# Designs tried in a protein design run: peptides against a protein of PDB entry 6B4J. Part 84

Target 1, 315 residues: chain A of PDB entry 6B4J
Amino acid sequence: DITMQWYQQLQDASMQCVLTFEGLTNSKDSQAKKIKMDLQKAATIPVSQISTIAGSKLKEIFDKIHSLLSGKPVQSGGRSVSVTLNPQGLDFVQYKLAEKFVKQGEEEVASHHEAAFPIAVVASGIWELHPRVGDLILAHLHKKCPYSVPFYPTFKEGMALEDYQRMLGYQVKDSKVEQQDNFLKRMSGMIRLYAAIIQLRWPYGNRQEIHPHGLNHGWRWLAQILNMEPLSDVTATLLFDFLEVCGNALMKQYQVQFWKMLILIKEDYFPRIEAITSSGQMGSFIRLKQFLEKCLQHKDIPVPKGFLTSSFWRS

## One batch from the design tools (peptide; made by RFdiffusion4, then SolubleMPNN)

Design b1_p17_1_s1 (from b1_p17_1, 6 letters changed)
Fold by OpenDDE base, seed 4:
Structure b1_p17_1_s1 (fold): chain B 315 residues (1-315), chain A 17 residues (1-17)
Amino acid sequence: as target 1 above (315 residues)
Amino acid sequence: ESDKIREEILKLAEELL
């Protein structure tokens, strides 16, 4: 399976990255520990500062991240920090930055759906300039949300139940599995972030270049989902999340073919979701139903709430 | 070139459906 090969290649690259900076992370030297912490803060704090407030602030954050990745010194915690402080500094920063973007999906976007857009446009712009960060974003995303690939992990003989739960994307702490609602909330946040990334370009970059991971991957994702058996609650939830965030962009890009796909979703795939939906899962089902019906009735998919406008970039 | 890519993607999507 080509999709599974791609998944595995990204996971292997991520694992190799971790091994590359192991010397920095495992060092007992006080100076190395200080460098590690400074680099980690320099990579992650700017991402946490991303907000919907002003385009100018977002540009400052982007420029800071890009400067750090470019080997330039940046101010962090009152200190000058550079990836050149350690031979493994760049790999470490790329990994931690990518990890942080995905964490913003599972935490911030999960709680505040509108936050997807400012986070995604920075992630997309950084990905354009730093492809390795993009690959690491995918690796982190795929590991935490296999439905973003998409695939459904299977239980294998001899596998521990906790490991299977983790493969499905559940958090397991102290032998307690995450509640279903919290799981779906995190998955939703990550899918929404992904759906935003694939449609957004950093406005101050070279727009003549092709998006490094554009709407074609959204089209592929939909096609792959539709070719899979629906999973109870998960498919209805994530299909809605994806279409709400990037459906308008897909509609504009693929036009008549998009509407053919949407009709196929409503007429052929949605009944399959219905057949596996229990009474306790009707919320996700009804939400998807209402969305599809509204879009088909109006022959339009609304621009998602929080979409960045020209006025945002002038602020 | 963009149109060709679009057509290829649409074809791929149809093959996956």
Scores: peptide ipSAE 0.037, ipTM 0.719, DockQ to the pose 0.140
Fold by OpenDDE base, seed 1:
Parts: sequence; structure tokens; C-alpha cells
Structure b1_p17_1_s1 (fold): chain B 315 residues (1-315), chain A 17 residues (1-17)
Amino acid sequence: as target 1 above (315 residues)
Amino acid sequence: ESDKIREEILKLAEELL
């Protein structure tokens, strides 16, 4: 399976990255620990500062992240920090930055769907300049949300139930599995972030270049989902989240073919979702139904709430 | 190049749909 090979390659690259900076992470030296903490803060704090407030602030955050990844010193916590402070500093920062972008999907976007767009445009712009960060974003995303690949993890003989639950993307703490609503909320945030990344370009970059992970991956994602058996509650939830965020962009890009796909979803795939939907899961099902019906009736998909306009970039 | 990729995807989409 080509999709599973791609998944595994990204996971292997991520694991290799972790091994590469293990000396920095496992060091008992006080100076190395200080450098690690400074680099971690320098990588993650700017991402946490991303907001919908002003395009100018977003540019400052982008420039700071790019400067850090380029080996330039940046101010963090009142100190000058550079990846050159340790030979493993760049790999560590790339990994932690990518991890933080995915975490913002999992936490911030999960709670505030409109936050997907400013986070995604920064992530996309950084990915154009630093492809390894993009690969690590995918690796982190795929590990936390296998539905972003998409694939459904299978239970293997001899596997612990908790490990299988973690593979499915559930958090398991003190032998207690995460509640379904919290799980779906986190998965939704990550899918929404992904759907935003694949359609957004950093406006101050070289726009003549092809998007490193563009809408063609969105088309692939939809095609792959439609070729899979639906999962109870999960498929209806994430298909809605994906289409709400990037459906307008896909419609503009693929036009007639997009509408053929949407009809296929409504006529052929939606009954399969219905067949596995219990009475307790009708919320996600009804939400998807209403969205599809409205889009097909109006022959339009609305621009998602929080989409960045020209006025945002002038602020 | 982007247009060519789009055309290839559209062709593939026509084969799949």
C-alpha cells in the first residue's frame, strides 16, 4: 500500500530525527539542559503567539521562526538563542516546532476552529522554506491522528488494548481512555489544521513555487476516505470538518470533478455512514447531512469562518 | 507546471468518478 509506505517513511524520518538529537535531550550537563530549554522555548513560544488579531504580528512571528531555523540568533525569554549553540540544535528545533504546530491543531483549533487559518498559513510558509519541518509536521500529525493519512490502525494479536487505543489517537492516562467527545474534538482540530495548511500560501513568499503539500493531497485524502469503510462517528465528524475548511478551495480547484465527488459522497457514501450510525451519534451525522444538502442545493461551499482576507494582511 | 498537475489530477478524477 503506497499510502502506508508514505506513512511509515515519515514515521521513520521522525524517529531518526529524535535519535539524532538524543544527545541534547538526554544530556545531564547543566549547560546542555539550559540550551535545550532555551531552544524549546524559542521554537514553541512564537507558535503559541499566533492569533487572528493582526497580519503584521503574524509576519513578525513568521520572521522569528524563519530566523531561528536559518541559524540566526533570536530573542527568547530575554536571551539570545541560536540553533548553533549545539550541533543537534537545528534538528531539535525542527522537531519541536513541528510538534508544536500539530499541538496547536490538537488544542487551540479544537476549541477555536477559526484559529486554524493563522496557524496554517505560518506552517505552510515555514514548510516552503524548510521542507524537513513539513515532513515532521506530517509525521506528528499522522501519529496523533491516523485519520489524517488516512488509515485505520488495526489491532494485532498480542497488542495491549491501551496501545491499540493510543494508535487510534486516544489519550490513555492512568489506564483510563479519553472520552469520545474529547477524542473527536482533538481529531477535528488536527483535521481542520491540515485542511487549512493544504490550501494556504504565505503571502510574502515566492508564490511562483508549487505548494509543497497542496490541494492535490486534499483530493487524495477525500478519494482515500471514500475508498475506506466508514468508522462510527469518526468518519462523519472528520469528513464534515475537512469539507467545511477546504471544500470551498477544492470546489474552486476541481470544479465539475469536485461536484461529482460531492454527489458520490451524498448518494453512495452517506448511506454507508448512516448504516453504522447509532442513535447516540446522530449529531455528527445530521451535521454532515445538513452541510452536504445545503452545498448541493446552492451549488456552493461557503468560505470558512476565519479565512484570512486581504484586510487581515493590511492590519 | 501547476496547471499540468491540475490537468493530470482532473483526468484521474474523471477515471475515478
Scores: peptide ipSAE 0.036, ipTM 0.719, DockQ to the pose 0.129
Fold by OpenDDE base, seed 5:
Structure b1_p17_1_s1 (fold): chain B 315 residues (1-315), chain A 17 residues (1-17)
Amino acid sequence: as target 1 above (315 residues)
Amino acid sequence: ESDKIREEILKLAEELL
């Protein structure tokens, strides 16, 4: 199908990117290793510094990332670093930057849901200026969280169980699979980050341009999820996470059509989720149910906690 | 009726991509 073709195309592009900078990554030369490490730090440290504290700090981080991607020298670890230090430097930095954004969804947003918004607005703004970084963000996101596509990986005959678990997004270390709660927490973080990216624009860019991966992709994601049979615990969890983060934006954009979709979820999709929900998984189901009932009763979806306000940008 | 709504949502999604 078209969705799986798109998934595969992004994965292929990501793999080609890795091959392009293989010379830098596999070099035994001491200078090349130093350059690699400097570029990796320059790409990833600014992303880890993203916080909910001040808009001015967020702008400084954005400007630093953009400068690096533009071939300008940036200060990192007390040294001047540029992608021009190696012919493969730009590709490497784009890949590592995209990987780091997704990793912040997986780790930071997973633990602190409000962190989705400052990370997402930087990612969105960088994507506008550097489309290849956006494609690589999607590639990393889709690989770690197939539910962001969305699709549910299937077990194939002859596949190792561990490989199937990894395809589903589980971490497997020393033949030990990740606990379900940790898995869902990481998936939630990545979905929340994605839901934030598709609705946010960098306020200092050209906001008249179309969002490179906007709310239309959110609408597509919901439509695709609703056309899939629910997966136990996963669907209820991620559907809630998605709607909590971008439901207000989707409501404003799609109005009556969005409410029709919420009614469809309540009347048609909930029974399907309930039918596959065990007693131990009722928490995710009940949370989704209560959210939708509240939204339908009030005819409103609240602005998510941590949404960036005008006061944030003045700080 | 639910099937009709689902089809409308899918069609809309395709038009927006």
Scores: peptide ipSAE 0.037, ipTM 0.736, DockQ to the pose 0.834
Fold by OpenDDE base, seed 3:
Structure b1_p17_1_s1 (fold): chain B 315 residues (1-315), chain A 17 residues (1-17)
Amino acid sequence: as target 1 above (315 residues)
Amino acid sequence: ESDKIREEILKLAEELL
């Protein structure tokens, strides 16, 4: 399976990255620990500062991240920090930055769906300039949300139930599995972030370049989801999240083919989702149904709430 | 290569339609 091979290659690259900076991570030296913490803060704090407030502030954050990745010194926590402070500094920063982007999907976007767009446009712009960060974003995303690949992890003989639950993307702490609603919230946030990344370009970059991970990957994702048997609650939730965020962009890009896909979802895929939906899970199903019915009726998919406008970039 | 992947994906999507 080509998709699983791609998934595994990204995971292997991510593991190799971790091994590459292991010296920095495992160092007992006080100076190395300080450098590690400074680099980690320099990589992650700017991402946490991303907001929907002003385009000018978003540009400052982008420039800071790009400067750090370019080997330039940046101010972080009142100190000058550079990836050149350690031979493994760049790899470490790229990994931690990518991890933080996915974490913002998991946490911030999960709670505030509109936050997907400013985070995604920065991530997309950084990915364009730093492809390795993009690969690491995918690796982190796929690891936390296998549905972003998409694939459904299978239980293997001899596997612990907790390990299987973790593979499915659940958090398991003290032998307690995460509640389904919290799980779905986190998965939703990551899918929404992904759906935003694949459609957004940094407005101050070289727009002549091809998007490093564009809408074609969104189309692939949809096609693969539809080729898979639906999962209870998960499929209806994430399909809605994906279409709400990038459906308008997909509609514009694929036009008639996109509408054929929506009809296929309504006529063929919905009954399959319904068949596995319990009475307690009807909320996600109904939400998806109402969304698709409205879109098909109006022959339009609305621009998602929080989509970055020209006025945002002038602020 | 990106165009080929796009074509393959579109074919895969078309085969589903």
Scores: peptide ipSAE 0.034, ipTM 0.713, DockQ to the pose 0.137

Design b1_p17_1_s2 (from b1_p17_1, 8 letters changed)
Fold by OpenDDE base, seed 2:
Structure b1_p17_1_s2 (fold): chain B 315 residues (1-315), chain A 17 residues (1-17)
Amino acid sequence: as target 1 above (315 residues)
Amino acid sequence: SLEKIREEIEKLAKELQ
C-alpha cells in the first residue's frame, strides 16, 4: 500500500529527526539546557500567537518563524535566539514548530473551528519555504490522527490495550482512556487544520509555484476514505469536518468530478455509515446527512466560516 | 453508475499521486 509506505517514511523521518537532536535534548550542560529552552520558546510562542484578529499581525508572526528557520536571530523572551547556537538547533526547532502546528489543531481548532484558517495559511507558507517542516507536520499529524492518512489502526495479538488506544489517537492517562467526545473533538480539530492547509497559500509568497501539499491530497484522502469500512461516529464526524472546510475548494478545483464524488458519498457510502450508527451517535450522522443533502440540492458548497478574506489581509 | 463513478475517482486519485 503506497499510502502506508508514505506514512511509514514520514514516521521514520520524524524518528530520525528526534535522534539527530538528542544531544541537545539530553545534554546536562547548563548552557545547552538554556539554548534548548530558548529555541523551544522561539519555535512555539509565535504559533500560539496566531489569531483571526489582523493580517498584519499574522505577517509578523510568519516573518519571525521564517527568520528563525533561516538561521537569523530573533527576539524571544527578551533575548536574541538563533538556531546557530547549537549544531542540532535547526532540527530541534523544525520538529518543535511542526509539533506545535499540529497541537494547535488538536487544541485551538478543536475549540474554535475558524482558527484553522490563520494557522493553516502560516503553516502552508512555512512549508513552502521549509519542506522539512511540512514533512514533520504530516508526521505529527498522522501519529496523533491516523485518520488523516487515512488508515484505521488494528489491534494485534499481544498488544497492550492502552497502546492500541493510543494508536487510535486516544489519550490514556493513569490507565484512563479519554472520553469519546473529547477524542472526536481533537480529531476534528486536526482534520479541519489539515483540510485548511491543503487549500491555502501564503499570499506574500510565490503563488505561481505548486502547493507543496495541495488539494490533490484532499482528493486522495476522500478516495481512500471511501474505500474503507466506516468506523462508528468517527467516519461521519471527520468526513463532515473535512468537507465543511475544504469542500468548496475541491468543488472549484475538480468541478464535475467533485460532484460525482459527492453523489457517491451520499448514495453509496452514507448508507454504510448509517448501518453502523447507533441511536446515541446520530448527531454526527445527521449533521453529515444534512450537509450532503443541502450541498446537492443547492449545487454549491458554502465557503467555510473563518475563511480569510481580502479585508483580513488589509487589517 | 455508482461503480463507474468509483472507478473514475480512483483513476483520478492515481493520476494525482
Scores: peptide ipSAE 0.611, ipTM 0.957, DockQ to the pose 0.883
Fold by OpenDDE base, seed 3:
Structure b1_p17_1_s2 (fold): chain B 315 residues (1-315), chain A 17 residues (1-17)
Amino acid sequence: as target 1 above (315 residues)
Amino acid sequence: SLEKIREEIEKLAKELQ
């Protein structure tokens, strides 16, 4: 399967990246440890500072991240930090930056859906200039949320239950599996972030270039999801999240074909979701139902709440 | 038909690969 090959290639590249900077991560030298921590902070703090407040602040954050990735010194924690401080510094920073973007999906977007857009536009802009960061974003995203590929991990003979749960994206701590609501919340955040990335371009970049991972991947994601048997609660939740965030963009891009997709979802796929939905899981199901019905009735998908407007970029 | 729609969706998905 081409999708699974792509998934595996990204995971292999991510693993090779980790091996490349293992000297930095495993060093017992005090200076190397200091450099590692400084680089980690320089890579991650700017991402955590992304907010919905002002476009000017977002630009400053972008410029700082880009400067760091370009080998320029940046101020972090009151110190000058550069990837040139260690031969493995760039690989380490790219990996940690990508990891942090996905983590913001998992945590910040999960709790505040509107945060998807400012995070995504920075991620998209950085990806355009630094393709390796984009590949690593996908690798981290796919590992934490296999539904973003999409694929559903299968239990294999001899596999520990906990390992299977982790493959599904659950957190398992002290032999306790994460609660379903928390799991779905995290998955929702990551899917929403992904759906935002594939539609957004950094407004100060070279817009003549093709989006490195654009809406074509959104169409493919939907097509692949519709070819998969639905999972209880998961499919209804993530399909809604995806369509709420990027449905308007997909509608504009694919027009009549997109409406055919929605009809297929409503008439063919939705009954299959219903068939596996228990009474306790009706919330996600009802939400998806109402969304689809409203969109089909009005022949419109609303612009998602938190979508960045021209007024945001002038602030 | 829904089957025809599915075929069209898959065709486009392949073209976008």
Scores: peptide ipSAE 0.607, ipTM 0.956, DockQ to the pose 0.890
Fold by OpenDDE base, seed 1:
Structure b1_p17_1_s2 (fold): chain B 315 residues (1-315), chain A 17 residues (1-17)
Amino acid sequence: as target 1 above (315 residues)
Amino acid sequence: SLEKIREEIEKLAKELQ
């Protein structure tokens, strides 16, 4: 399977990245520990400051992240911080930055769906300038949310149940698995972030270049999902999340082909979801149903709430 | 037919890879 090979390559590259900065992460030296913490803060704090408030503030955050990745000194916690402070500094920052973007999907977007767009546009813009950060975003995203690939992890003989649960994306603490509602909320946030990334471009970059991971991956994701057996509650939830965020963009890009896709979802795939949906899982099912019916009836996919307008960029 | 639609979707997915 080409998709699984690609996924494994991403995971291998991510693991190799961790190994490259192991000296920095495992150092007992007080100065190295300080540098590590300063670099980690410099990479992650700007991402946590991303908000829907003003385009000008978003630009400042972008410029700060880009400067850090470019080897320039940046101010963080009242200190001048640079990736040049340690030979492994750049690899560490790229990894931690990518991890933080995915974490914002998992936490911030999960709680506030509109936050997907400002986070995604920064991530997309940084990806255009720093391809390795993009690959690491995918590695982190796909590891935490295999449904974003998409694939469903399988239980292998001899595997611990907890390890299988983690592979499925569940958090397991003290031998207690995460509640289904919390799991789905986190998966939703990550899928929404992904759906936003593939459609957004940084408006101040070179727009003549092709998006490094664009809407063609959105079409591929849908095509692959439709070839998979649905999972109870998961498929209905994430398919809705994906279509709500990037359905309008896919409609504009693929036009007649997109409507054929939506017909196939409604007429062929949706009954398969229904067949596996229990009475306790009707919420996600009904939400998807109503969305599909409304979109087909009106022959339109609404622009998602939180989509960045020209007014946002003038603020 | 739905089968034809599926084939068209898969064809386009392959072309976009």
Scores: peptide ipSAE 0.615, ipTM 0.958, DockQ to the pose 0.798
Fold by OpenDDE base, seed 4:
Structure b1_p17_1_s2 (fold): chain B 315 residues (1-315), chain A 17 residues (1-17)
Amino acid sequence: as target 1 above (315 residues)
Amino acid sequence: SLEKIREEIEKLAKELQ
């Protein structure tokens, strides 16, 4: 399976990256520890500062991240920080930056769906300039949310239940599995972030270049989902999240073909979701139903709430 | 037909790989 090969390649690259900066991570030297912490803060704090408030602020954040990744010194915590402070600094920063973007999906976007767009446009722009960061974003995303690939992990003989739960994307702490609602909330946030990334380009970049991971991956994601048996509650939830965020963009890009896709979802796939939906899970199902019916009735998919406008970039 | 739609979707997905 080419999709699973791609998944594994990204995971392997991510693991190799971790091994590459292990010297920095495991160092007992006080100076190395200080550098590590400074680099970690320099990579992650700007991402946490991303907001929906002003385009000018977003540009400053982008420029700071790009400068850091370019080997330029940046101010962080009142100190000048550069990836050149350690030979493993760049690899470490790329990894931690990618990790933080995905974390903003599972935390910030999960709680505030509109936050997907400013985070995604920065991530997309950084990905365009730093492809390795993009690959690491995918690796982190796929590991935390296998449904973003998409695939549904299977239980294997001899596998511990906790390991299987982790593979499914659940958090397991002290032998306690995460509650279903929290799990779905985190998965939703990550899918929404992904759906935003694939449609957004940094407006100050070279727009003549092809998006490094564009809407073509959105079409492929939908096509793969439709070829999979639905998973209870998960499929209905994430399919809605995906379509709500990137459905308008897909409609504009693929036009008549996209409407055919939507018909297939409604007429073929939706009954399969219904068949596995329990009475306690009808919320996600009904939400998807209403969305599909509304879109088909109006022959339009609304622009998602929080979509960045020209006025945002002038602020 | 839904089958034809599925085929078209899959074809486009392959082309976009």
Scores: peptide ipSAE 0.602, ipTM 0.955, DockQ to the pose 0.878

Design b1_p17_1_s3 (from b1_p17_1, 8 letters changed)
Fold by OpenDDE base, seed 1:
Structure b1_p17_1_s3 (fold): chain B 315 residues (1-315), chain A 17 residues (1-17)
Amino acid sequence: as target 1 above (315 residues)
Amino acid sequence: ELEEIRKEILESYESLL
């Protein structure tokens, strides 16, 4: 399977990245520990500061992240920090930055869906300038949310149940699996972030270049989902999340082909979702149903709430 | 009609791989 091969390549590259900075992470030296902490803060704090407040603040955050990745010193916690402080500093920062973007999907976007857009536009812009960060974003995203690939992890003989649950994206702590509602909330956040990334470009970059991971990957994702057997509650939830965030962009890009896809979803795939939906899972099912019916009736996909407008960039 | 749509989508998908 070409998709699984690509997924494995991303995971291997991510693992190799971890190995490259292992000296920094495992160092017992006090100075190395300090550098590691400073680099981690410099990589992650700007991402946590991303908000829907003002385009000018978003630009400052972007410029700070880009400066750090470019080997320039940046101010973090009242100190000057640079990736040049350690030979493994750049690899470490790229990895931690990518991890933090995905974590914002998992936590912030999961709780505040509109936060997907400012996070995604920064991630997309950084990806254009730093392709390795983009690959690491995908590696982290797909590992935490295999449904973003999409694929369904399979239980293998001899596998521990907890390891299988983790592969499915569940958090397992003290032999207790995460509640289904919390699991779906986190998966939703990551899917929404992904759906935002593939459609957004940093407005101050070179817009003549092709998006490094654009809407063609959104079309691929939908096509792959439609060729998979639906999962109870999961498929209805994530398909809705994806279409709500990037459906308008896909409609504009693919036009007639998009509407053919939406008809196929409604008439062929949706009944298959219905067939596996229990009475306790009707919430996600009904939400998807109402969305599809509304979109087909109006022949329009609404612009998602939180989409960044020209007025945002002038603020 | 749905089978034709499915085929078209699959063909489009393969072109994006």
Scores: peptide ipSAE 0.271, ipTM 0.842, DockQ to the pose 0.800
Fold by OpenDDE base, seed 2:
Structure b1_p17_1_s3 (fold): chain B 315 residues (1-315), chain A 17 residues (1-17)
Amino acid sequence: as target 1 above (315 residues)
Amino acid sequence: ELEEIRKEILESYESLL
């Protein structure tokens, strides 16, 4: 399976990255520990500062991240920090930055869906300039949310139940599995972030270049989902999240083909979702139903709430 | 009609691989 090969290649690259900077992470030297902490803060704090407040602030954050990745010194915690302070500094920063983008999907977007857009446009712009960060974003995303690939992990003989639950994307702490609602919120946040990334371009970059991971991957994701058996609650939830965020962009890009796919979802795939939906899971199902019916009736997919406007970039 | 649509989508997917 080419999709699974791609998944594995990204995971292997991520693992190799971790091995590459293990000297920095495992060092007992006081100076190396200080550098590690400074680099970690320099990589992650700017991402945490991303907000919907002002485009000018978003540009400052982008420029800071790009400067750090370019080997330039940046101010962090009142200190000058550079990836050149350690031979493994760049690999470490790229990994931690990518991890932080996915965490913002998992946490911030999960709680505030509109936050997907400012985070995604920064991530997309950084990915365009630093492809390795993009690959690491995918690796982190795929590991935390296998449904973003998409695939459904399978239980194997001899596997611990907790390990299987973690492979499915659940958090397991002290032999307690995460509640379904919290799990779905985190998965939703990550899918929404991904759906935003594939459609957004950093407005101050070279927009004539091809998007490094564009809407064609959105089409691929939908096609793959439609060729899989639906998973109870998960498929209805994430399909809605994906279409709500990037459906308008897909409609504009693929036009008649998009509407054919939407009809296929409504008439062929949706009944299969219904067949596996219990009475206690009707919320996600009904939401998807209403969305599909409204879109088909109006022959339009609304621009998602929180989409970045020209007025945002002038602020 | 739906089967034709499914086939078209699948073929388009394969072209992206």
Scores: peptide ipSAE 0.256, ipTM 0.839, DockQ to the pose 0.765; fails the geometry check
Fold by OpenDDE base, seed 3:
Structure b1_p17_1_s3 (fold): chain B 315 residues (1-315), chain A 17 residues (1-17)
Amino acid sequence: as target 1 above (315 residues)
Amino acid sequence: ELEEIRKEILESYESLL
């Protein structure tokens, strides 16, 4: 189908990117190794510095990332670093930067949901200026969280169980699969980050341009989820995460159409989730239930906690 | 009613593909 073709195209592009900078990554030359490390740090450290503290600091981080991607020298680890130091430097930095954004969803947002917004607004702004970074963000996101596409990976004949578990997004280390709670926590973080990206625009960019991956993709995601059979615990968890983060934006954008979808979720899809929910999985189910009931009762989706305000950008 | 809503959503989804 077209969704799987899109998924595969992004994965292929990501793979080709890796092949493009293989010379840099596999080099035994001491200078090339140094350049690689410097570029990796320059790409990833600014992303790790993203916080909810001040808009001015967020702008500094954005400007640094953009400068690096633009071929300008930036200071990293006390050294001047530029993608021009190696012919494969730009591709490598774009890949590592995109990987780091998704990793912040997986780790930081998973633990601190409000962190989704400052990370997402930087990612969105960088994506607007550097489309290849956006494609690579999607590629990394889809690989780690197939539910972000969404699709449910299927077990194929002859597949190792561990490989199937990895395809589902589980971490498998030393033949031990990740615990379900940790898995869901990571998936939640990535979905929350994605839900934030599709609604946010960098305030210092050309906002007259169309969002490179906007709320229409959020609508698509919901529509596709609703056309799939629910997965135990996963669907309830991620549907809640998605709606909590971008439901307000979707409500504003799609209005009556959004409410029709929310009714469909509550009246048709939610019972299907209930039917596959065990007594031990009631937490995610109850949370989704309460959210849907509250939203339908009040005819409102609250602005998510951590949403960036005008006061944040003045700080 | 729900079937009509489902159809509308699916049609909207297909238009985005």
Scores: peptide ipSAE 0.251, ipTM 0.839, DockQ to the pose 0.741
Fold by OpenDDE base, seed 4:
Structure b1_p17_1_s3 (fold): chain B 315 residues (1-315), chain A 17 residues (1-17)
Amino acid sequence: as target 1 above (315 residues)
Amino acid sequence: ELEEIRKEILESYESLL
């Protein structure tokens, strides 16, 4: 399976990255610990500052992240910080930055769907300039949300139930699995972030270049989902999230082909989702139904709430 | 028609892998 091979390659690269900077992370030296902390803050704080308020502020955040990744000193916590302070500094920062982007999908986008767009445009722009960060974003995303690949993890003989639950993307703390609603909320946030990344380009970059992970991956994702058996509640939830965020962009890009796919979703795939939907899971199902019916009736997919406009970039 | 659409989508999927 080529998809699983791609998944595994990204996971292996991520694991190798962790091994590369383990000297920094495991060091007992006080200076190394300080450098680690400073680098972690320098990488993650700017991402947490991303907001929907002003394009100028977003540009400042982008420039700071790019400067850090470029080996330039940046101000963080009142100190000058550079990845050159440690041989493993760049690898560590790339890993932690990628992890933080996915975490913002899991937390911020999960609670505030409109936050997907400013986070995604920064992530896309950084990915364009720093491909390794993009690969690490995918690795973190795929690990936390296998449905973003997409694939459904399988239970293997001898596997602990908790390990299987973690593979499915559930958080398990103190032998307690998270509630289904919280799980779906986190998965939704990550899918929405991904759907935003694949359609957005940083407006101050070289837009003549091909998107490093563009809408073709959105088409691939949909095609693969449609070729899989639906999973109860999960498929209806995430398919809606994906189409709500990137459906308009896919419509504009693929035109007639997109509408053919949407008809296939409504007429062929949706009944399969219905067949596995219990009475307690009707919320996600009904939401998807209403979305599909509205889009087909109006022959349009609305621009998602929070989509960045030209006025945002002038602010 | 739906089967044709499915085929087209699957072919597009394979080409993107």
Scores: peptide ipSAE 0.277, ipTM 0.849, DockQ to the pose 0.784

